Peptides against a protein of PDB entry 3H8D. Designs and how they scored, part 180

Target 1, 122 residues: chain A of PDB entry 3H8D
Amino acid sequence: DMKRQQRFFRIPFIRPADQYKDPQNKKKGWWYAHFDGPWIARQMELHPDKPPILLVAGKDDMEMCELNLEETGLTRKRGAEILPRQFEEIWERCGGIQYLQSAIESRQARPTYATAMLQNLL

## One batch from the design tools (peptide; made by RFdiffusion4, then SolubleMPNN)

Design b2_p25_8_s4 (from b2_p25_8, 10 letters changed)
Fold by OpenDDE base, seed 5:
Structure b2_p25_8_s4 (fold): chain B 122 residues (1-122), chain C 122 residues (1-122), chain A 25 residues (1-25)
Amino acid sequence: as target 1 above (122 residues)
Amino acid sequence: as target 1 above (122 residues)
Amino acid sequence: SWEKFLEWLRSKGRVPVEEMYELYP
C-alpha cells in the first residue's frame, strides 16, 4: 500500500581508524536511509575518500539496515530525521535515479514507495 | 480546511549591532515559522539575551510574517525548512501551548491548524 | 533500540558520531 509513511534519516559517521584522532582528523561520512513504512526502501552513504554507495531494497538487502524503523530508534533520536528533499537531493546527485531504475529493469528491486514514484516519473 | 500542508522553517539571525563583529561576538538568535498552507500560523524567536518571543495568527498579525509562504522564498532556501517536531519541541519548551491556549480563550487567535490541534489535545 | 542500531552501523564499519548531527538549538 502506497499510504505508508515515508521517513528519512541521516547519521554522520567516521572510520574506525579515525575514532581516536583529533576532530580535524576525523573524516566524516554520512549514512542516509529512506524508510517506506517500517522497512527500509533506500540507503546511501557519502564517504570522504570514495564514491557514494547507493542501495535499494530487494537488490541490496544484505548491505542495508535490517532493523525495522522502530527497532532502529531513529525516530526517537534528535537530529536524525530529515526532510524528504534532503534525502532526494543527495540521491539524485549521486545517480540514485539511474541506480534504482536499473534495479527495477533487472527485476532486482523490491516494490517500494521509491520504485512506484520512479515508475510514475518515467 | 485542515488538509492544508503544514510546513516549518527556521532562520538564524544576528543582532544588527553585531553585524560587523568577529564570529565569536555574533550572538545568534533563531527565527521560526509555522505555515498553515500559504499563511503563517505561528512564529517564534529565540534570542541570546532576552526571553523567547511567541506569536500566533490573529493575535499578533502585525508582528508576524505578512508574506505568504511563496513570497517568502523559504521553500527555496536550502536549509531553512525543518521538521514539525523541530518546531514543536521549541514551541513547547517556550510555553507556546499556554500562549496559544490563552489566545484562543481570549478569542484573539485566528483559527489555524495549530488552534485545531490544541483543541483536540485539551 | 538505538544502541542496537549503532552496533549495526559499527558492524558495517561506520562509527556514528552523535555530536555531529545534533540540530536543535
Scores: peptide ipSAE 0.332, ipTM 0.612, DockQ to the pose 0.506
Fold by OpenDDE base, seed 1:
Structure b2_p25_8_s4 (fold): chain B 122 residues (1-122), chain C 122 residues (1-122), chain A 25 residues (1-25)
Amino acid sequence: as target 1 above (122 residues)
Amino acid sequence: as target 1 above (122 residues)
Amino acid sequence: SWEKFLEWLRSKGRVPVEEMYELYP
């Protein structure tokens, strides 16, 4: 089968409580997503005041974006798409390798490009 | 033959005359490059106070980066690499399609991924 | 749609920050 395209995106966000504050008082978070074809494989969130959130398909489906890539409109949002390494670098820093590995070992992870790549690496 | 990897980069620059001015007085330009494998195919420069510069391999070799991709160190510079569309969008806005087309028609353009793609499009 | 995505993000407590990009950033 044709290999699915791997696409990565990043969207800044703020907390609802901060949305009407002055810009200097808005603490930005960053929402990251890895789409394996139309379906999300990994999601990651950097928050200004709490630990990063790592999410992997299969294990964390309830917390991950339920929209397929086309439904998100991310591909049409200028600046949203990022290079794979821009995602992976943050993913690694946040312990994503270990997180995904654990999800694989516990058989919670849905097979994705991400799981395959990790299994090829280890 | 194996298809060469197409990689795109962007680096900000300031005018030499502005390099020692206060940040608010430094007008940034942007240097763009498209590498078709190790070799540059297109170069583009956005200047703050003059028209954009468009350069294509074969025609403008003397004005383009003479270093191969590895020699530039761009692949090791964080934030330098950009998505293809980030290059192409600016390229199109600056009249790059017409510029490259003219270079092809005048037989000045060296065959590259860029020339091939344009010829496939037209 | 983009709007649907924004709504989803908001539903998760993430208010997207809209950014505009210029030709000469």
Scores: peptide ipSAE 0.338, ipTM 0.610, DockQ to the pose 0.439
Fold by OpenDDE base, seed 2:
Structure b2_p25_8_s4 (fold): chain B 122 residues (1-122), chain C 122 residues (1-122), chain A 25 residues (1-25)
Amino acid sequence: as target 1 above (122 residues)
Amino acid sequence: as target 1 above (122 residues)
Amino acid sequence: SWEKFLEWLRSKGRVPVEEMYELYP
């Protein structure tokens, strides 16, 4: 279980309503993903006009990326992959620790590398 | 030995002669480093006006960073750390595989993660 | 595939922005 490769990715996005606007009027969001082996463990979205969205496997499966890592093509997209800390720094700032902790306590979280690390930290 | 953390860094630099020029007249170089645990294993320098410089531990110790990783402060410099592939892609393009291979064959290379990986590949 | 992933993002209301990344910025 703990031998799975942990990989992190980031993709910028805009809202559909902004796609035909001038560049200066396009507000950029960021989609983040943590893959624990082939499957997503955590997902995070920074939006320009609303609070961050935090998602964890087990609890938020329906809202999270359903594609396995290989299916996404993320590993082949230059610039998409980021360092673990580039994900974790944002995750922590957005309240991800508390979010995941609550999901674990409520027994909604699927065990992942992320849940294991948090449980070791607490 | 193979349990040491592999970390990679990149720092832009300008030539001393350019430091007082207008921004458009400053040519940027890039300093790359691979640390195998606390000590540098490979160093690479991209210059705007001359061929790349490739350096490997054992052979090029006098020209390479003499500070251990912690002493450099690189781990605390935002944006300095890069993914392994961001180093390796440039390394390969610059002829780093052949350079390191030759250093191994001539018995000039100090054993590192880099030498081990290359030996496994060949 | 990458296209499948982009379609998934779009279906969630996120239009991916394609960015160019250069080796020598």
Scores: peptide ipSAE 0.336, ipTM 0.604, DockQ to the pose 0.457; fails the geometry check
Fold by OpenDDE base, seed 4:
Structure b2_p25_8_s4 (fold): chain B 122 residues (1-122), chain C 122 residues (1-122), chain A 25 residues (1-25)
Amino acid sequence: as target 1 above (122 residues)
Amino acid sequence: as target 1 above (122 residues)
Amino acid sequence: SWEKFLEWLRSKGRVPVEEMYELYP
């Protein structure tokens, strides 16, 4: 259902090992989520010392947020929501298009707004 | 037409008098715009040394951006676009609801998405 | 809830950082 609202969120995080270090020694990562209606479609994580993590619904469900959008409280957290382009720009830079494409081709990806858009562009 | 896309933008600015001062002496303001489709509906300016400026279409046309959205180039400026709530939160804090309400009551406000939403809530 | 999400995030090894916002960013 392409009438579902697409909402994007970003949360900064640190590693547990850095939790009690001085601020300058806390390496910040970024957790990104794309919700296609109530359910997550894509998740992306930027880490300070390893490659980006790209996750797509269906293929990576076990590693992705299992909470529906309402359950997360993300919509009520000031500053958490981001514009679509703020997500997509990073997604593209990290090879997200190829990652999602591969998941579609391998029949691992669950159909989402993201898969539909990609399939529309290819 | 409530099918028009509502888009919001924010641009930092410095005062002309501060333009060639040292960075620490450049007091930053913020220019906000709400576009109801191609045309501006609301404009808001945060200044470092004076009260916020609130402007609404119809009433304040002479003080507001006269360019349509495409002409502004704002859609092509990285980081300029903001979420609706990022605008509305500041708008509300600055007394924008009362300002727009007064403009509606005095028949000065041009009908926009903003006037429609406010009238729907009152 | 927000706390439930934070707990989930922590369980995945991501300690969320709270951010503050001002009228004049």
Scores: peptide ipSAE 0.337, ipTM 0.607, DockQ to the pose 0.444

## One batch from the design tools (peptide; made by RFdiffusion4, then SolubleMPNN)

Design b2_p26_1_s1 (from b2_p26_1, 10 letters changed)
Fold by OpenDDE base, seed 3:
Structure b2_p26_1_s1 (fold): chain B 122 residues (1-122), chain C 122 residues (1-122), chain A 26 residues (1-26)
Amino acid sequence: as target 1 above (122 residues)
Amino acid sequence: as target 1 above (122 residues)
Amino acid sequence: MKDYVPLEEVDEELEEALKLLDELAK
């Protein structure tokens, strides 16, 4: 059902070790999510001290948010929702297209809006 | 054509008289726009020193942005585009539903996505 | 998300707009 609403979210995080440090010593990361309807399709993490992490449904389920969209409360967190391009710009810069393509080719990716769009692109 | 892309934008503005004042003395206003495809459908202005202004296509053409979406450059201004709800929340609080309804009833409103959605709501 | 501490984030521009409305509108 490509009629499912595509929604994107971004929230900042800090490392647990930095939680009680002075603000200048708290290095901020970013958590990104793409929901295809109620279910997560892609997740992305930008860390201050390691390479970005890309995750796609089907392949990386164990490492992705396990809550459906409503359960996350993201729709109720003001400022968390972002425009599609705000997600895709970072996704592309992190090599997300290649990552998702590899997941499709290896038959690890669960079909989502993201896989469909990529297959239209190829 | 309700297939037209609905896009929303917000940009801050400062009164000309405040342009060269210290930051603490610059009172910020906000300009909002709803584009139904390439054409503006609604405009809204929040001023620091007067009531908000609501404008709808057909009725208020002379007071609204005269540029089509591409001509505005809004799609190329990072941070200008906002989510639909970020527009609608302010629109509703400013009495936008009643304003648009009155424009429809008086046959002043040009049919847009906004008029269609309101008529579905009534 | 697990193993990280989420920070509260607010749309500052939206909050400013809402604040302005609260001040000017009854």
Scores: peptide ipSAE 0.048, ipTM 0.649, DockQ to the pose 0.745
Fold by OpenDDE base, seed 4:
Structure b2_p26_1_s1 (fold): chain B 122 residues (1-122), chain C 122 residues (1-122), chain A 26 residues (1-26)
Amino acid sequence: as target 1 above (122 residues)
Amino acid sequence: as target 1 above (122 residues)
Amino acid sequence: MKDYVPLEEVDEELEEALKLLDELAK
């Protein structure tokens, strides 16, 4: 149902290996999520020293957030929620359109708001 | 028409009197706007040394932004757009609900998305 | 899912605005 609320989030992270290092040695990454209603539809990770990671529902479920939106606590973390365009701009720059399209064509993608929007665009 | 896009913006400002002072003497305020489609519905200002200012369409037109949304350039200013809740949290803390309600009851408020939402809530 | 350690960052501009409101409410 495309009437579900679409919500987007961004949080910084550090690598587990850097957890106990000095602050100057903790390299910061960014974790992004698009939730289509209660469940994640897209996930994206920006890393300080490796290529971005793109993940889509259906194809990449085992690598994505397994909690529903309420379980994550993201809605209660001030500053975590972002505007749709703040997600989409990075998604597009990372090749997300092509990634999701390929997942749809290979029948690996679960239908979501994201798949519907892409199919409307193309 | 309540199908219009609701967009919210926030920008910092410095008082004109502080414009040419040293950085440490420039006290920062915050300007907020809610646009109901192309036209402003609500405006709010936080000042460093005086009470907040609340403004609603119809009642306070002469004190509010006179440009339509596209004319403001706000949609093209990175970081200016904010989530609805980022506006509403401050609006509520500043007494915006009571202010708008009073404007509706006195027939000073122009019908907007904001007036419709408030009338649905109460 | 691969684990990461989240940082405690918040919307600083919102916090500044809220702080200002709190100061004015005194």
Scores: peptide ipSAE 0.043, ipTM 0.650, DockQ to the pose 0.736
Fold by OpenDDE base, seed 2:
Structure b2_p26_1_s1 (fold): chain B 122 residues (1-122), chain C 122 residues (1-122), chain A 26 residues (1-26)
Amino acid sequence: as target 1 above (122 residues)
Amino acid sequence: as target 1 above (122 residues)
Amino acid sequence: MKDYVPLEEVDEELEEALKLLDELAK
């Protein structure tokens, strides 16, 4: 159902190995999520010292958030929700369009709002 | 047409009298706008030293932004666009629901997405 | 899912606005 609300979130993170280090030694990354209704459609991670990680539903389910949107508590976390463009700008810069396209072409992607939008774009 | 995109914006401002003062002496206010499609539906201003200002289309047209959305350049100003809830939280705390309701009841409010949503809420 | 430790982040501009509003309410 393409009527589903599309919601986007961003939270900073530190690496597990850094969690007990001094603040100055905690390298900050950014975790992004796109929820198509209650379920994640895309996930993206910016890391300070490695390439960005792109994940799409169907293909990368094992690496993506396993919680539904409500379970995450993201909607109740002030500052976590972001505008669509705040997600898409980073997604595009990271090569997300090509990544999702490839997942669609390989039949690995689960249909989501994201896949529909891309197919509409092409 | 209730299909119109609802977009919300926030920009900080300083008082005209403070514009040439040192940064530490510039009291910051906040300007908020809700656009129902191309036209403003609600406007709100937080001031550091006076009560918040609430404005609704129809009733307060003379005091509200006279530019259509594209003319404002807000959609191209990084950081200006905000989530609906970022607007609504402040709106509610400022008594915006009651203000808009009163404007509707007095037949001063121009029909907008905002009026429709409130009428749906009540 | 790969585990990371989330850091708290708030909308600073919203917080500033809310703070201002709270101050005015006093």
Scores: peptide ipSAE 0.052, ipTM 0.653, DockQ to the pose 0.794
Fold by OpenDDE base, seed 1:
Structure b2_p26_1_s1 (fold): chain B 122 residues (1-122), chain C 122 residues (1-122), chain A 26 residues (1-26)
Amino acid sequence: as target 1 above (122 residues)
Amino acid sequence: as target 1 above (122 residues)
Amino acid sequence: MKDYVPLEEVDEELEEALKLLDELAK
């Protein structure tokens, strides 16, 4: 049901290789997630040393968060949840519209709120 | 209609007396607003030097933002919009539930999404 | 899923507001 609650999250992360480095040597990335109800619909990652990663449900499941929303604990993490536009702004700037469109066209994308919105847009 | 879009905003402010002081001498306050559709339903202010101010539609109209949401330009101010819980957390800690309840009981509160939610809660 | 180390970060503006509230609220 496309009427599920849409929730967006953003958390900073550091690379595993930087785990045990001094704070000054830890380069920060940003992890973004769009949950369509309990399940992730889109994920993107801003990295300090490589191009952004865009991921869409169905196509990129193996690279995306495998936990349902409640399992992530994100709803209990203060400051993690963001407004839809805070996600969409970055998504769009990273080429997310085109990425998702291609995933739909290749029949790789699982239907989500995101795919529905894009299909309404085009 | 209680099915109007609920939008919440937060902006920092500096006291007029501190306008022309050095940044280190400017104590920051916070202005919060809840809009029930185009019209403000609740407002609160955190001040650096006095107790929080709580305001509810109907009761406190003369002290609240007189502009409709579009007139405020808040929807066009990046970073101003906040999640509902970001407002509610502060509202609750400031005694907003009791304040609004009293306004309802005294028949001073204008019916809003906020009054409806509170009446559903009690 | 890629393994990353999440950092603890909160809404700074919220945190500031809460601090102010704690200082001034009775």
Scores: peptide ipSAE 0.052, ipTM 0.651, DockQ to the pose 0.718

Design b2_p26_1_s2 (from b2_p26_1, 11 letters changed)
Fold by OpenDDE base, seed 1:
Structure b2_p26_1_s2 (fold): chain B 122 residues (1-122), chain C 122 residues (1-122), chain A 26 residues (1-26)
Amino acid sequence: as target 1 above (122 residues)
Amino acid sequence: as target 1 above (122 residues)
Amino acid sequence: MKDYVELEEVDEELEEALRLLEELEK
């Protein structure tokens, strides 16, 4: 069902090794998620010390959030939810379109709202 | 048509008298708008020195944004658009539900998505 | 899934608005 609610979230994170360091030594990253209904469709991570990570359902399930949306508590975290464009802008800048396209072409992508939208765009 | 896109925006404003003062002396307010399609349905203003202003279409047209959504440029202003809940949370805290309800009961409110949602809730 | 330490993030503009309201409500 492609009529499920599409919700996007962003939260900061720090590396475990940095969690007990002084604030100035805590290098902050950003974790992004796109939920197609209760299930994650895309995940994206901006790291302070390495290239962005792009993840898509089906292909990268083992590296993505394993919790459904309600289990994450993201909907109850103030400031976590973001507008679709706030996700897509970063996604696009990180090469997400190409990444997802490749996942579709390789038949690794699980059909999601994201895959459908991309296929409608191409 | 109650299927129009509902979009919400928030921008800061400064009192004209403060615009040339030092930053610490610029008391910032917040301007909120709910657009039901191209037309404003609700407007809300948080002022640093007076009670919040709540405005609803039909009743307060003369005090509300007179521009359609595209004319405002809000859709092209980064950070201006907000999630529905980010509007509604403030709206509720300011007594917006009661305000809109009163406008409906007095037959001053123009039917909007907001009036419909309220009437569905009551 | 990678292990990260989540940090609290708040919509500062929302919080500012809420604070403003609280001050007016006093």
Scores: peptide ipSAE 0.042, ipTM 0.667, DockQ to the pose 0.752
Fold by OpenDDE base, seed 5:
Structure b2_p26_1_s2 (fold): chain B 122 residues (1-122), chain C 122 residues (1-122), chain A 26 residues (1-26)
Amino acid sequence: as target 1 above (122 residues)
Amino acid sequence: as target 1 above (122 residues)
Amino acid sequence: MKDYVELEEVDEELEEALRLLEELEK
């Protein structure tokens, strides 16, 4: 259960429309993922031109990464893995606590390490 | 025991002689620390102009950080904390495995998470 | 997940450290 390894990742991305533009015209976003064991628990996207996207397991499964951790190859990408706090700092600033809380209260969130931690906090 | 939190840190340093030189003339080194709970287990230094320094608890206590983790303030320095692999990759390349092994065999190493992990590996 | 183009992130500080080691190993 909560004995599962918690791992966090961050990857920069650019929009497909910017893919072949000059570097100066490529707007960078950031993709974040929290994996609770092999399965994604939270996903977050910082976009250069629109509000952040917050996603939690259970509620947002269809919009989240579909691959288990090993399938993503994230563990093999140098620099992709980040510390928990590096994820949580951004998560909190984006309203992630409230978002996850609402998902729990509405019975939409799947139980994860993230839900357990939030329940301990509140 | 090995239930203690393992935390790793990295801090850049500049030689005193370079402190007030132009940035281009400042050679940067790196200071690494592995804390096994509150106490340092391993320390490593990358110098710009001399061989790396490897230090392990028990053997090298007099040359290592004297402060417990909380006293160092490292946990409060943004960007100082690193992932285990970020430490271990450099440690291994510097010959840290052999260094720690020798310290264990010579009965100089104090038992730490690091010694335990090495014993599991060999 | 939306269609985005992934860029690989590099730990610059790690790379610097590795380069430093390589230079000293010569």
Scores: peptide ipSAE 0.044, ipTM 0.668, DockQ to the pose 0.799
Fold by OpenDDE base, seed 4:
Structure b2_p26_1_s2 (fold): chain B 122 residues (1-122), chain C 122 residues (1-122), chain A 26 residues (1-26)
Amino acid sequence: as target 1 above (122 residues)
Amino acid sequence: as target 1 above (122 residues)
Amino acid sequence: MKDYVELEEVDEELEEALRLLEELEK
């Protein structure tokens, strides 16, 4: 049902190679997730030294989080959850609308709240 | 309609008397608001030197924000909007459940999403 | 999924508010 709860999360990360470096040498990235109910709909990664990664359900399942929302523990991590707009602002700036649209048109995208919203927008 | 969008906000404040003091002498408080659609349902204030203030629509209208959501500009202030749980956690710790319940029982509370949720919980 | 080391980030404003409340409750 499209009445499923939409929840968004963001967590910082560092590369394994930077784990034991001095703070000034740790290049921070950001991991983003959109969950449509228990299942991930979109994922996004901002890296300090390479282009952003955009992932959508159906098309990119093998590269996305394989855990359902409850299994991730994200809802229990204070500060991880973010507002919808905090996700969407970055998503849009990274070309997420075009990416998702292309996935829909190529019939690679699994139907989600995100695909529905995009179809309503177009 | 109870399908109204529920939005929550938090902004810091400094007491007028502390406005021109050194940073270490500025005691920061926090102002919280819950909007049920365009209208405020709950307000809460954390002060550095006095008990928290809890306010509910209907009962405390004269002490609450008199502006509708759009008039407040809160939706346009980056960082002001918070997640529901960020509001509720503080609300609960301040005795908000009991406060709202008492307002309902005394027939002082205006029906809101908050009153409906409380009735579902009890 | 690529392996990264997750950093914990807490809502500092929430923590400040909670600390403030706790101090007043003492």
Scores: peptide ipSAE 0.045, ipTM 0.669, DockQ to the pose 0.802; fails the geometry check
Fold by OpenDDE base, seed 2:
Structure b2_p26_1_s2 (fold): chain B 122 residues (1-122), chain C 122 residues (1-122), chain A 26 residues (1-26)
Amino acid sequence: as target 1 above (122 residues)
Amino acid sequence: as target 1 above (122 residues)
Amino acid sequence: MKDYVELEEVDEELEEALRLLEELEK
């Protein structure tokens, strides 16, 4: 059902190598997730020292969060949830539209709200 | 149609008397709005020096924003939109449920998504 | 699984609002 609740989340992260360094030496990245109902549809990572990582369900399942939404606890983490546009703005800037489109065309993406919206867009 | 898009917004405000003071002397408040489709359903204000203000459509129209959502430009103001829970958490803490309930019982509230949700809650 | 350490992030504006409210409730 494409009427499923769409929820987006953003969490800052620090590299494991930096976790015990002084704050000024901890380079912060950002982890993003889009959940289509209980299941992740898209994931995105902004890194301080490497290109953004884009991941879409079906194609990149092994690299994406393996927990369903409830299991993540994201909905209970204050400040973690973000608005759709807050996700999409970064997604678009990182080339997410093309990435997902390519995944659809290659038959690697599983159907999600994201794939449906992209089909409506194109 | 209670299937209308529900959108919530938050913007800081500074008292007119403080607008020309140094930053440390500007006491900041928070203005909140809930739009049920194009029309405001609830408004809330957190002030640094007086009790919170709660306003509901029908009862408090004269004290609430008179612009429809599009006219406000809130949807185009980066950072203004917030998640439903970000509004509701403050609303609840300020006694908003009781306030709206009283407005319904007194026949002062106009029907909105907010009134419908409250009826579902009680 | 993540190969990084997740940090907690809060809505600072919400926290400020909550603090303000708490101060008034005292």
Scores: peptide ipSAE 0.046, ipTM 0.670, DockQ to the pose 0.814

